# Peptides against a protein of PDB entry 3ESW, part 48

Target 1, 322 residues: chain A of PDB entry 3ESW
Amino acid sequence: NNIDFDSIAKMLLIKYKDFILSKFKKAAPVENIRFQNLVHTNQFAQGVLGQSQHLCTVYDNPSWHSIVLETLDLDLIYKNVDKEFAKDGHAEGENIYTDYLVKELLRYFKQDFFKWCNKPDCNHCGQNTSENMTPLGSQGPNGEESKFNCGTVEIYKCNRCGNITRFPRYNDPIKLLETRKGRCGEWCNLFTLILKSFGLDVRYVWNREDHVWCEYFSNFLNRWVHVDSCEQSFDQPYIYSINWNKKMSYCIAFGKDGVVDVSKRYILQNELPRDQIKEEDLKFLCQFITKRLRYSLNDDEIYQLACRDEQEQIELIRGKTQ

## One batch from the design tools (peptide; aimed at target 1 F5 L12 L13)

Design b2_p22_2_s4 (made by RFdiffusion4, then SolubleMPNN; from b2_p22_2, 8 letters changed)
Fold by OpenDDE base, seed 3:
Structure b2_p22_2_s4 (fold): chain B 322 residues (1-322), chain A 22 residues (1-22)
Amino acid sequence: as target 1 above (322 residues)
Amino acid sequence: DEELIKEIKEKLKEEYEKKLKE
């Protein structure tokens, strides 16, 4: 009896699709109650929710994408991408081109565009004077700084001239296109917007232990790829745990289509206690927020994203990053 | 959908071939 494997596979796919779609229906009253109780009683859950309300949507701004593309040296970027792409013998139209684009954007951003700012230069003494700067603390933004979503301003005194220099920590990524300097927060914020401006699927990854980076969904690799603009790093999720020997507890990825605990991708050793929330509650929270983000999507979009999510979960369990 | 169908088909075939050898 020739088993019609094609017929069985098609039938299983239909049943699987229906099952997946059933999971993304509007939340039941009991789930809403659980969610409300969780975010009201757990500070970490409230923090994740608050971040999701901003990070999942803020970068989906067409006007910002236009400003970014007008600000970057696109001719240089594409020239370099085309050069490296051709050098490796790839033909036009291959999905791998986007990986080359992201690698060049990492190079361009770190080498040509943005600057690391541990301490600001003295506004009076000029360039390369940061060594003379002493931190005095932080304060709220002034009237001008407050226009650019500035939560805090670091204050520095020049040991040479005695003048005060302000380093506003801007959260407006458009202002960062002008200032072109910052730390991991400013780097990741603007770089996330840059990647989004090229039409890429990007997530912002928040680490509880004071670092942030991106993930890009590679259509060529068919997975989420680690991207750190500060490190000019592509597909090196191990750099924090292994190379830096960093201790970490939580890594949460925020994207337009979902919120995902990606800790297993990055926390390979030296795991800190995960005591901020119950694992089941965190899983529920991320799934609940993800459901809400997908409420306006059609059945095909929901299904495709759910398949992607399942593949990611399998990847994270198997530890097969390479 | 075609890739998933192919993967499911291959997996089903492998499982069936394993059961035939038992």
Scores: peptide ipSAE 0.018, ipTM 0.417, DockQ to the pose 0.770
OpenDDE base, seeds 1, 2, 4, 5: peptide ipSAE 0.015, 0.016, 0.015, 0.015; ipTM 0.407, 0.427, 0.425, 0.409

Design b2_p22_3 (made by RFdiffusion4)
Pose (drawn by RFdiffusion4):
Structure b2_p22_3 (pose): chain A 322 residues (1-322), chain P 22 residues (1-22); non-standard residues A184 YCM
Amino acid sequence: as target 1 above (322 residues)
Amino acid sequence: SSYDEEKLDEFKEFLEESYDEL
């Protein structure tokens, strides 16, 4: 009995595909309650649910993608990307071009395109002039800035001239293309959209301890890559936990294809207690949403995606890539 | 696909290890 593995191996791959295609089916009402209910047992759940709604579908918008592309200096971007491909882009330029593009976009966005804003500059006094602004709090948007999905307008008084500069906090990323300033918040909103506008596979990563950033899928490294626009950073998920020494509890990724707990990629010391939700329930929560996010996908799509997800679990469960 | 090839290798290696244990 030379036991035939190749036979048994090729078989199973077949059986596995049925197991997978079954998993991403229905929404049998049994687990539905578990969902509709969990979202009332727990607010960390409602939190994730709410954000999934604001963040997964939103950046897939051709109208926007096109405006961003009109607006960005593509000639400049692609020239530099091409210049860096010139100084040899790996023996296997095997979709490595995509990585060089993301890196350059980071540069353009930071060095060139967008600008940070703690207190705003005085609208009437000069440009470089923020530290003579004392804040008078926050309030609702006026009629104009209400158009741009704004909740809070921080207002400031200029002690040197008396006028009041205001700093609306917008969520319409197209509005940010104009204002070209802000904090992680909007830096990240616009940068996610920018990445999506090149048709890249992109995600919004949310840290409960007040920071947001991106994840982009590098077909060259065939895995997700951490991208943080504020820090013009490419593949440095440790940056928060180690370099900054920031203490963190949870990290959640959002995208058109799913919602995934990516904590393990980032919270690699200074771990805070994860005391917000039964870990079993969180796994369920993401799975249910990811499953819901895919009813309209076909079998080949449902499968290929589920494998990428699995590849990711092993990467996180373990301590490394591959 | 690459996923299919990697998964196939994982099943083959698991079966070879189980057989050696037996």

Design b2_p22_3_s1 (made by RFdiffusion4, then SolubleMPNN; from b2_p22_3, 14 letters changed)
Fold by OpenDDE base, seed 3:
Structure b2_p22_3_s1 (fold): chain B 322 residues (1-322), chain A 22 residues (1-22)
Amino acid sequence: as target 1 above (322 residues)
Amino acid sequence: SKFDKILEEKFKEELKKKYEEE
């Protein structure tokens, strides 16, 4: 009897789908207890939870997306994207257009739109005076700065005129559309919002060793792609460990659909001790938060996301990045 | 989905291998 391998394969696929969906059912009481105990007893876990409550949802704001799109030079952006797509993209399919868009947004953001601010210019002396600025420390925001989710203000004194210049560290990305300057935090915050405003699937990556960047899901490459706005970097996850020789312990990605430990993508050498949490507890934490973020999704959405997650995990294990 | 097709083909391939080994 000719074994109907096609029929058996279809049945296995159904069983696999059911199995995957079963993992995303409402958390058992035991899992809830474990989660509560973990976040109450482990500071790193509490930090990850706190970040997830903000970073996983804050960028899903249609009003902000509209403001972003109204602020950017869309004509210039799409002109450049269309130009590059016309050269190379037509033969490779329509999904590659998004990769060209992200590459252009990286160029546009760094070259035309946003400025790195190691030290501010003197408000009195004008442009290109940052070399004359001496840090005096940090203080809380004033009444005006507090309107824009400002936690800290760096204070600088001009060595030439003696005047004080304030550099507020705004967390409101809409305010950053106005100020057009910052460090890695401001860059990543606003750039994450920019990518989201184009309808892209984006994660905010937090590194414990004081850097932050993005990932976006490329439909063309069918994987998460490293994106660093500060470096105008596309698909170069190795730049930190290899090019910078940076020592790192944790890289955590925060998106609307999940929280993922992506350390294996970026920590290729010079790994620092991962002593802030047990590996099994971190894995549990990320999975638990991810499960909560997906509670409102339908079975098809859950399944598709779970498949994507499994593909990512395989990628991370095999080291088959580029 | 594209993933389902890939997975189904992989299942089919693994089933064939097992059958040939038995």
Scores: peptide ipSAE 0.178, ipTM 0.823, DockQ to the pose 0.826
OpenDDE base, seeds 1, 2, 4, 5: peptide ipSAE 0.161, 0.169, 0.146, 0.157; ipTM 0.818, 0.821, 0.810, 0.817

Design b2_p22_3_s4 (made by RFdiffusion4, then SolubleMPNN; from b2_p22_3, 13 letters changed)
Fold by OpenDDE base, seed 1:
Structure b2_p22_3_s4 (fold): chain B 322 residues (1-322), chain A 22 residues (1-22)
Amino acid sequence: as target 1 above (322 residues)
Amino acid sequence: SKYDKILEEKFKEELKKKYEEE
């Protein structure tokens, strides 16, 4: 009796799909209550929710994508990508081209496009005068600065001319295309939008210990890849824990399709206490938000994303972050 | 889908293993 393993496997797959899909159905009343209680009683949970409401959706703006693509030197970018791809990429297929694109975007952004701003130059004295700038503190935005989603303005006095220079911390990434300067927040914000503008699957990673970066889903590597625009870094998740010897507690990734605790990818040593929320509650929170983000997707899309999520979870458990 | 093929093969392997153990 030749057991038709093929037919049985197909039946099991159908049942498995149904089971996976059942997890993404509308939340039960008990889950809604748990969620509401969690976000109202736990400040960290409230913060994660608040960030998700912005970061998971803000970059899905076709008008912004067009503006980005019109602003970047696409001819230079693609010329460089094509050059690198021609060396060895053809043998690996089209999927590796996107990895080369992301690497070039990292180069272009850091070297040609955006600037690090620890202190601004004096508006009166001109370029390369930041060494003469003394911080006076921070204040709220004025009426003009408020037009560009500015939460804080850093104020500096020039030691040479005595004039005041304002450094508004803009959160509008389109304004950042104009100003082309900032710190890790501005870098990551605009770079996330840039990657999204090329149609890539991108997540914004928030670290509780005052750093932010991106993840890109590589179809070639078939996993989420660490991307840090400030460091021009591709697939180096270890740089914070190992190279910087940074102590960290939480890394949370925010994307259009989900919120994921990616701490295990980046916190390889010097782990700080994870005392802001219970681990089970954080897991629940991320899953609940992810479920909500997927409510409009069809069953096939939900299933594919769930399979991708499972692969990531296996990766994170095994510590196989290369 | 890419995932369907992978899962089907995994299910086949697991089924065969169970059958051989029985």
Scores: peptide ipSAE 0.242, ipTM 0.844, DockQ to the pose 0.873
OpenDDE base, seeds 2, 3, 4, 5: peptide ipSAE 0.215, 0.205, 0.151, 0.219; ipTM 0.833, 0.830, 0.809, 0.831

Design b2_p22_4 (made by RFdiffusion4)
Pose (drawn by RFdiffusion4):
Structure b2_p22_4 (pose): chain A 322 residues (1-322), chain P 22 residues (1-22); non-standard residues A184 YCM
Amino acid sequence: as target 1 above (322 residues)
Amino acid sequence: SDYDEYYYEKFKEELEEKYEEE
C-alpha cells in the first residue's frame, strides 16, 4: 500500500471548497438573533457595526475616485514612481510597481499635498500664526459647512486681531481635497479614498485608543501592508506599540471585502486589557458582517477571498509573514 | 491558484504525519 497522498491531497481541496462555499451562505435566522441581540448586549459591538456601515462601502465611489484623480498631480506622482522603479525595482518587478506607487503617494500626500492642523492659522492675520489663537470651544456647523457632513466646528479667537477663525471638522473627503488640512482623522479619510482611487485594495484600521490608519494589499508581498499617512510610513506596524510606546487594546480593519480583527499585527507590547467584549463574540461579529458583506459575490470570489483571510489568520496567529 | 497549491501541500503534509504516527 503505497498510500496515495497526491490523490487524497487533490481530493480535500475539493471538499474544502464546499466547506468554504457553505460557510459564506444563507444567514440562517439562528445566528441572526445572536447578531441583532449582541448589538444590544454590547456597545463595542454596536461600535464596530456602526463603523462597518460608514467605512466599508463608502470609498468605492467612481464619482469621487475620478475627482481625486483630476485633483492630484498624477504627472508628478507617476514620474517619481517611475524614477524609483528605475533604480532597479527588485529582480522580480512582480507587482512591485504597486508598492512603489503607494510609497510615493505617501510622500506626495505628506511632503506636498495635505497639511497638519492643531490650532488653525488666523484667517485675517498671516499664515504662520496659530499660537496666538485661544479656543472658545466647539459648536454646530453653519449652513455652508453643513453641506460637507460636518458635526463640530471648533472656533478660535485671534488675540492679535480679534477675528474668529473656525475649523470645521468634515467627513466628506472630497471637501478635504479643497481644505487640505486636518488631524489623523481626516488625514486618514482622504488617504483611504486616495488609495482606493488607484484601484488598490485598501482598508481603514481603527485603534480604540484614538488613532486611525490604512491597510493596503501588496500583491508583491502577497499580504496586507500597514500604511500610515500621517507618519509617511509604509511597513511599520510596530510604530505605535514600540516606537511611540503607545498602549493599545483593540485594532479593527474595515473594507469592502470584510471586517477583521488586526490587533495582533499592531499590539505587540504595552498590551492593554481587552475587556470590552467576549472574544468569542468579536470573532462572530466580524464573521457575520464579512459574510453579510458578500451575499452578492460569486463562488470563485467567495472562495479566493476566504483564503486570503485564512492566510491572514495564520500570519496573525503566528508571529510572522509567509 | 497559489492558494490551491498551498492547501494541497498543507493537506499532504498533515496526511504524511498521520501515516507516520500510525

Design b2_p22_4_s1 (made by RFdiffusion4, then SolubleMPNN; from b2_p22_4, 12 letters changed)
Fold by OpenDDE base, seed 2:
Structure b2_p22_4_s1 (fold): chain B 322 residues (1-322), chain A 22 residues (1-22)
Amino acid sequence: as target 1 above (322 residues)
Amino acid sequence: SEYDKILEKKIKELLKKLYEEL
């Protein structure tokens, strides 16, 4: 009997698609109960949920994208991208252009656009006076600062003039286009919006050990790529564990299409105890949130995203064996 | 999709291998 392997392969592909799609159907009552119990009983799970409610959707704002594109020097950016692409990019095809764009955006953002603010300059003494600033603590926002989603304000006293300088920690990325300064939080927040404004697939990566960065989905590399605006870093996931010798427990990526534990990409050594949640519960939580984020997508979109997720999971497993 | 073609090919190859092992 000539086994029609082509027909069987097609049938199996259909059944495989159906199986994948079945995972993204409406949650069963038991899954909803498990989810509710988990977020009510586990603080880490509640934190991940809370972050997902913000980070997965906040950057999908067309009005913000327009404001970003109007604020950036697009002529300079594209001139530099075109220049770098003209050197080496033609051999690799059009998909590599986006990698050059992200690299230029990293350069532009760090070198030309945004400033690291460990301490603010004194509002009275002017530029380059941060060395004279003593922290007095933090307080809530005033009436003006509260307009820009400010959770906390760091208070500094100038040792030279005695005046108080406020450093509001704005969470409004549009306000950050004006202030053009901050720490890792402000850098990552605005840079995530910048990347999204170019129509890129971007995730916000939260590390429990007080750092944040981005991931960009490279069509050229066909994978999620580490992007850190603070470091002007592209595809260097090892910098935290190896170069910084940072101890880490959790790295969670938040995107419009899903929440993913990406700890395996970044935690290469000095792993801290993962004691905040059971591994099975974290996996369930991320899958459940991801399922909710994809609820309005069509079957083709769900399937393509699920294929991308599977490829990423394979990558994350292989990276530990090399 | 390109992925479907790759997967279909992998399934076909796997099926052939499994059949050869039976």
Scores: peptide ipSAE 0.035, ipTM 0.669, DockQ to the pose 0.636
OpenDDE base, seeds 1, 3, 4, 5: peptide ipSAE 0.024, 0.023, 0.032, 0.025; ipTM 0.604, 0.593, 0.651, 0.622; seeds 1, 3, 5 fail the geometry check

Design b2_p22_4_s2 (made by RFdiffusion4, then SolubleMPNN; from b2_p22_4, 9 letters changed)
Fold by OpenDDE base, seed 3:
Structure b2_p22_4_s2 (fold): chain B 322 residues (1-322), chain A 22 residues (1-22)
Amino acid sequence: as target 1 above (322 residues)
Amino acid sequence: SKFDEILIEKIKKELEKKYKEE
């Protein structure tokens, strides 16, 4: 009896698709109640929700994408990408080109475009005067600074001339295209927008222990890839736990299609207590927000994203990216 | 989809393996 394994496999696939789609239906009343109670009673959950409301959608702005592409030296970028792509002689298809693009964008952003600002230069003394700057504290934005989604302004006094220099912490990534300086927050914010402007699938990763970075979905590697603009790092998720010996508790990825706890990718050692929320509640929260983000998608889109999510979860459990 | 093809092949392989073990 020749068992038609192909027919059986196809039938199982249909049932699997139906099962997956059933999980992404509109939330039941009981799930809504659980969600509301969780975000009302747990501060960490409320924080994750608040971040998702901004980070999952803010970068999906076509007008911003146009401004970014008009601001970057695209000729230089593509020239360098083409050069590196040609060296490797890859018959491996069009998907690998995007990995080269992201690597060049990391180089370009750090080396040619953006500047790290631990302390600002003195506005009066000019360039390379940051060593003379003493922090005086933080203030609210003035009328001009407030136009660019500025939550706080760091104030510095020059030890040489005595003048005050303001370092506004802008959250408007378009303003960051002008200022071209900042710390990890400004770097990640603008770089996330840059990657999105090239039509890439990108997530913003928030770490509770005061760092932020990106993930890019590589079609070539068929997985989420760690991307840190500050470090010019591509596919090095271990740099924080191993190289920096950083202690961490939570890493949460925010994208247009979902919110995912990616802590297992980055917290390889020196794990801090995960005491801000129950693990089951965090899992529920991320899944619930993810469902909401996907409510407008069709069945095929939902299925493809769900498959991607499952592959990621398997990867995170198996530790295979090390 | 490419994913469906991969999944089908994995399912086939596992089914064939189980059938040979029985």
Scores: peptide ipSAE 0.072, ipTM 0.754, DockQ to the pose 0.572
OpenDDE base, seeds 1, 2, 4, 5: peptide ipSAE 0.039, 0.038, 0.044, 0.069; ipTM 0.710, 0.702, 0.728, 0.758

Design b2_p22_4_s3 (made by RFdiffusion4, then SolubleMPNN; from b2_p22_4, 7 letters changed)
Fold by OpenDDE base, seed 2:
Structure b2_p22_4_s3 (fold): chain B 322 residues (1-322), chain A 22 residues (1-22)
Amino acid sequence: as target 1 above (322 residues)
Amino acid sequence: SEYDKILEEKFKEELKKKYEEE
């Protein structure tokens, strides 16, 4: 009897789909207990949870997307994308257009739109006066600054005129569309929103060692792509470990559909001790949060995302840095 | 989906291998 391998393979696929979907059903009581115990006893876990509650959802705001698109020079952006696509993109199909878009957004954001702010200019002396600014410390926001989700305000004194200049660290990305300046936090925050405003799949990557960046899911490359707005970097995950010789312990990606430990993508050398949480507990935590984020999705969406997750895990294990 | 086709083919390949080993 010729074994109908096709029929058996189809049956196995059905069982596999059911198995995958079963992982995203309501958490068992034991998993809930483990989760609660972990976040109450482990500070790192609590931090990851807290970040997920904000970063996984805050950028999914249609009103903010509209404001972003109204603020950016879309004509310039698309003109430049079309120009680059016309050179090389026609041979590679329509999916590569989005990669060109992200590359142009990186260029536009760094070159035309946003400014790096180590120290603010003196509000009295005007532009290019940051060299005259002495830090006095940080304080809480005033009543006006508090309207824009400001956690801290850096205080500077001008050595020339003696006046005080405030540098509020705004977490409201809409306010950042106005201020158009900041450090890695402000850059990544606003740039994440910008990418989301174009309908892209984006994750916010938090590094424990005081850096943040994005990942974009490229349909052309069929993978998550490193994106750093500060560096105008596309698909260069090695820049931190190799180029900067940065020591790192954890890189956690936060997206609407999941929380993922992406440390293996970025920590290529100079790994710091991963002593903040047990590896098994971190894996459990990320999976548990991801499961919660997917509770409202249908079976097809869950399955597609699970397939994407498996592909990413294979990529991260194989260490195929292109 | 394209992924389903890839998985079906992988399952088919693994089934064939297993059958050849038995």
Scores: peptide ipSAE 0.170, ipTM 0.824, DockQ to the pose 0.669
OpenDDE base, seeds 1, 3, 4, 5: peptide ipSAE 0.148, 0.166, 0.152, 0.155; ipTM 0.812, 0.816, 0.812, 0.810

Design b2_p22_4_s4 (made by RFdiffusion4, then SolubleMPNN; from b2_p22_4, 11 letters changed)
Fold by OpenDDE base, seed 3:
Structure b2_p22_4_s4 (fold): chain B 322 residues (1-322), chain A 22 residues (1-22)
Amino acid sequence: as target 1 above (322 residues)
Amino acid sequence: SKYDEILYKKYKEKLKKEYKEL
């Protein structure tokens, strides 16, 4: 009796697919109750939910993608991508080209497009006057600033001319295409939109200890890749824990297809207490939000994403991020 | 991505036109 191993393998694969799909069905009443209780009783869970409602959807805006592509120097970008791609002689297929694109977008954004703003320049004295600026505190937005999703305006006085300069902390990434300056929040916000505008799979990573960055899903590397626009960093998840010696407790990734605790990728040493939520409740929360984000997807899309999630979880357990 | 591929193709077509017009 020749055992048809191929038939058995196909049958096992079908059963496995059905099992995976069963996990993404509508939440049971008990899971809904657990979720509601968690977000009502735990402030960290409420914060993660609130962030997911914005960050998981805001960048999937075709009108914004068009404005981004019209604003960037695409001729310069693709000229540089083609140049670097040609040097490395990679016959390794079309998928590696996107890694070169992301690396050039990091270069272009930091070197040519966007500026770090610890303090604004004086509006009266002109460029390179930020050293003369004294912080006076923060205010609410004025009528013009409020049009661009501004929650806070930092106020500075010039020590030379005595004039007041406003630094609005805009959350509208289209306004950031005009202002071209900010801190990690503005950098990550606009850079996330830029990557999305090229049709890339991108997540926004929030760190509780006042930093934010991106992850890009490389089809060439077949994994999530760390991307920090502030650092012009590609695939260097260790920079925070090792190079900066930064202490961290939570890193949460927000994307259109899910919310994932990625702390294990970035917190390699100097881990702070994870006391804001029970680990089981955080895992449940991320999975529950992820299921909700996938409710409109077909079975094949759900299965492919679930396979990607499983590979990521294996990677995060093994500590083999290279 | 498929979108990146479309942008790249459009860019290559633009460069080919500019090079012929020089």
Scores: peptide ipSAE 0.016, ipTM 0.472, DockQ to the pose 0.011
OpenDDE base, seeds 1, 2, 4, 5: peptide ipSAE 0.009, 0.007, 0.013, 0.008; ipTM 0.474, 0.380, 0.386, 0.452

Design b2_p22_5 (made by RFdiffusion4)
Pose (drawn by RFdiffusion4):
Structure b2_p22_5 (pose): chain A 322 residues (1-322), chain P 22 residues (1-22); non-standard residues A184 YCM
Amino acid sequence: as target 1 above (322 residues)
Amino acid sequence: SSAENEIDELKELINNAEDLAK
């Protein structure tokens, strides 16, 4: 009995596919209650649910993608990307070009395109002039800035001239292309959209302890890569936990293809208690949403995606890539 | 949960079968 493994191996891969295609089916009403309910037992759940709605579908918008592309200096971007591919892009330029592009976009965005804003500059006094602004709080948007999905307008008084500069906080990333300034918040909103506009596979990563950033899929490294525009950072998920010494509890990724707990990638010390939701319920929550996010996908798509997800679980469950 | 466990166990069997085939 030379036991045939190649037979049994080839078989199984077949059986597995059925198990997978079954998993991503229906929404049998049984687990539906578990969902509609959990969203009332727990707000961390409503939190994730709400964000999934604002953040997964939103950046897939051709109208926007095109405006961003018109607006960006593609000649400059691609020139530099090409210049860096010139100084040899790995023996296997095996979709490595895509990585060099993301890196250059980070540079352009930071060094060139968008600017940070703690207190704003005075609108009437010069440009370099923020530290003589004392804030008078926040309030609603006026008629004009209401168009751009704004909730809060921080207003400031200039002690040198008396005029009031205002700093609307927009969510319309197309508006940010114009204003070209802000904090993680909008830096990240626009950068996610920018990444999506090159057709990259992109995600919005949310840390409960007030920071946001991106994840991009590198076909070259065939895994998700941490991208943080504010820090012009490429593959440095440790940056928060170690370099900054920031304490963190949860990290959640959002995208067109799904919602995934990516905590393990980032919260690698200074771990805070995860006391917000039964861990079992969180796994369920993401799965149900990811499943929901895929009813209209076909079998080949449902499967290839589920494998990428699995590859990711092993990466996180374990301590490393591969 | 039981279905996920079955999927995990089946995947382990696939990996073992491929390693033993070598």

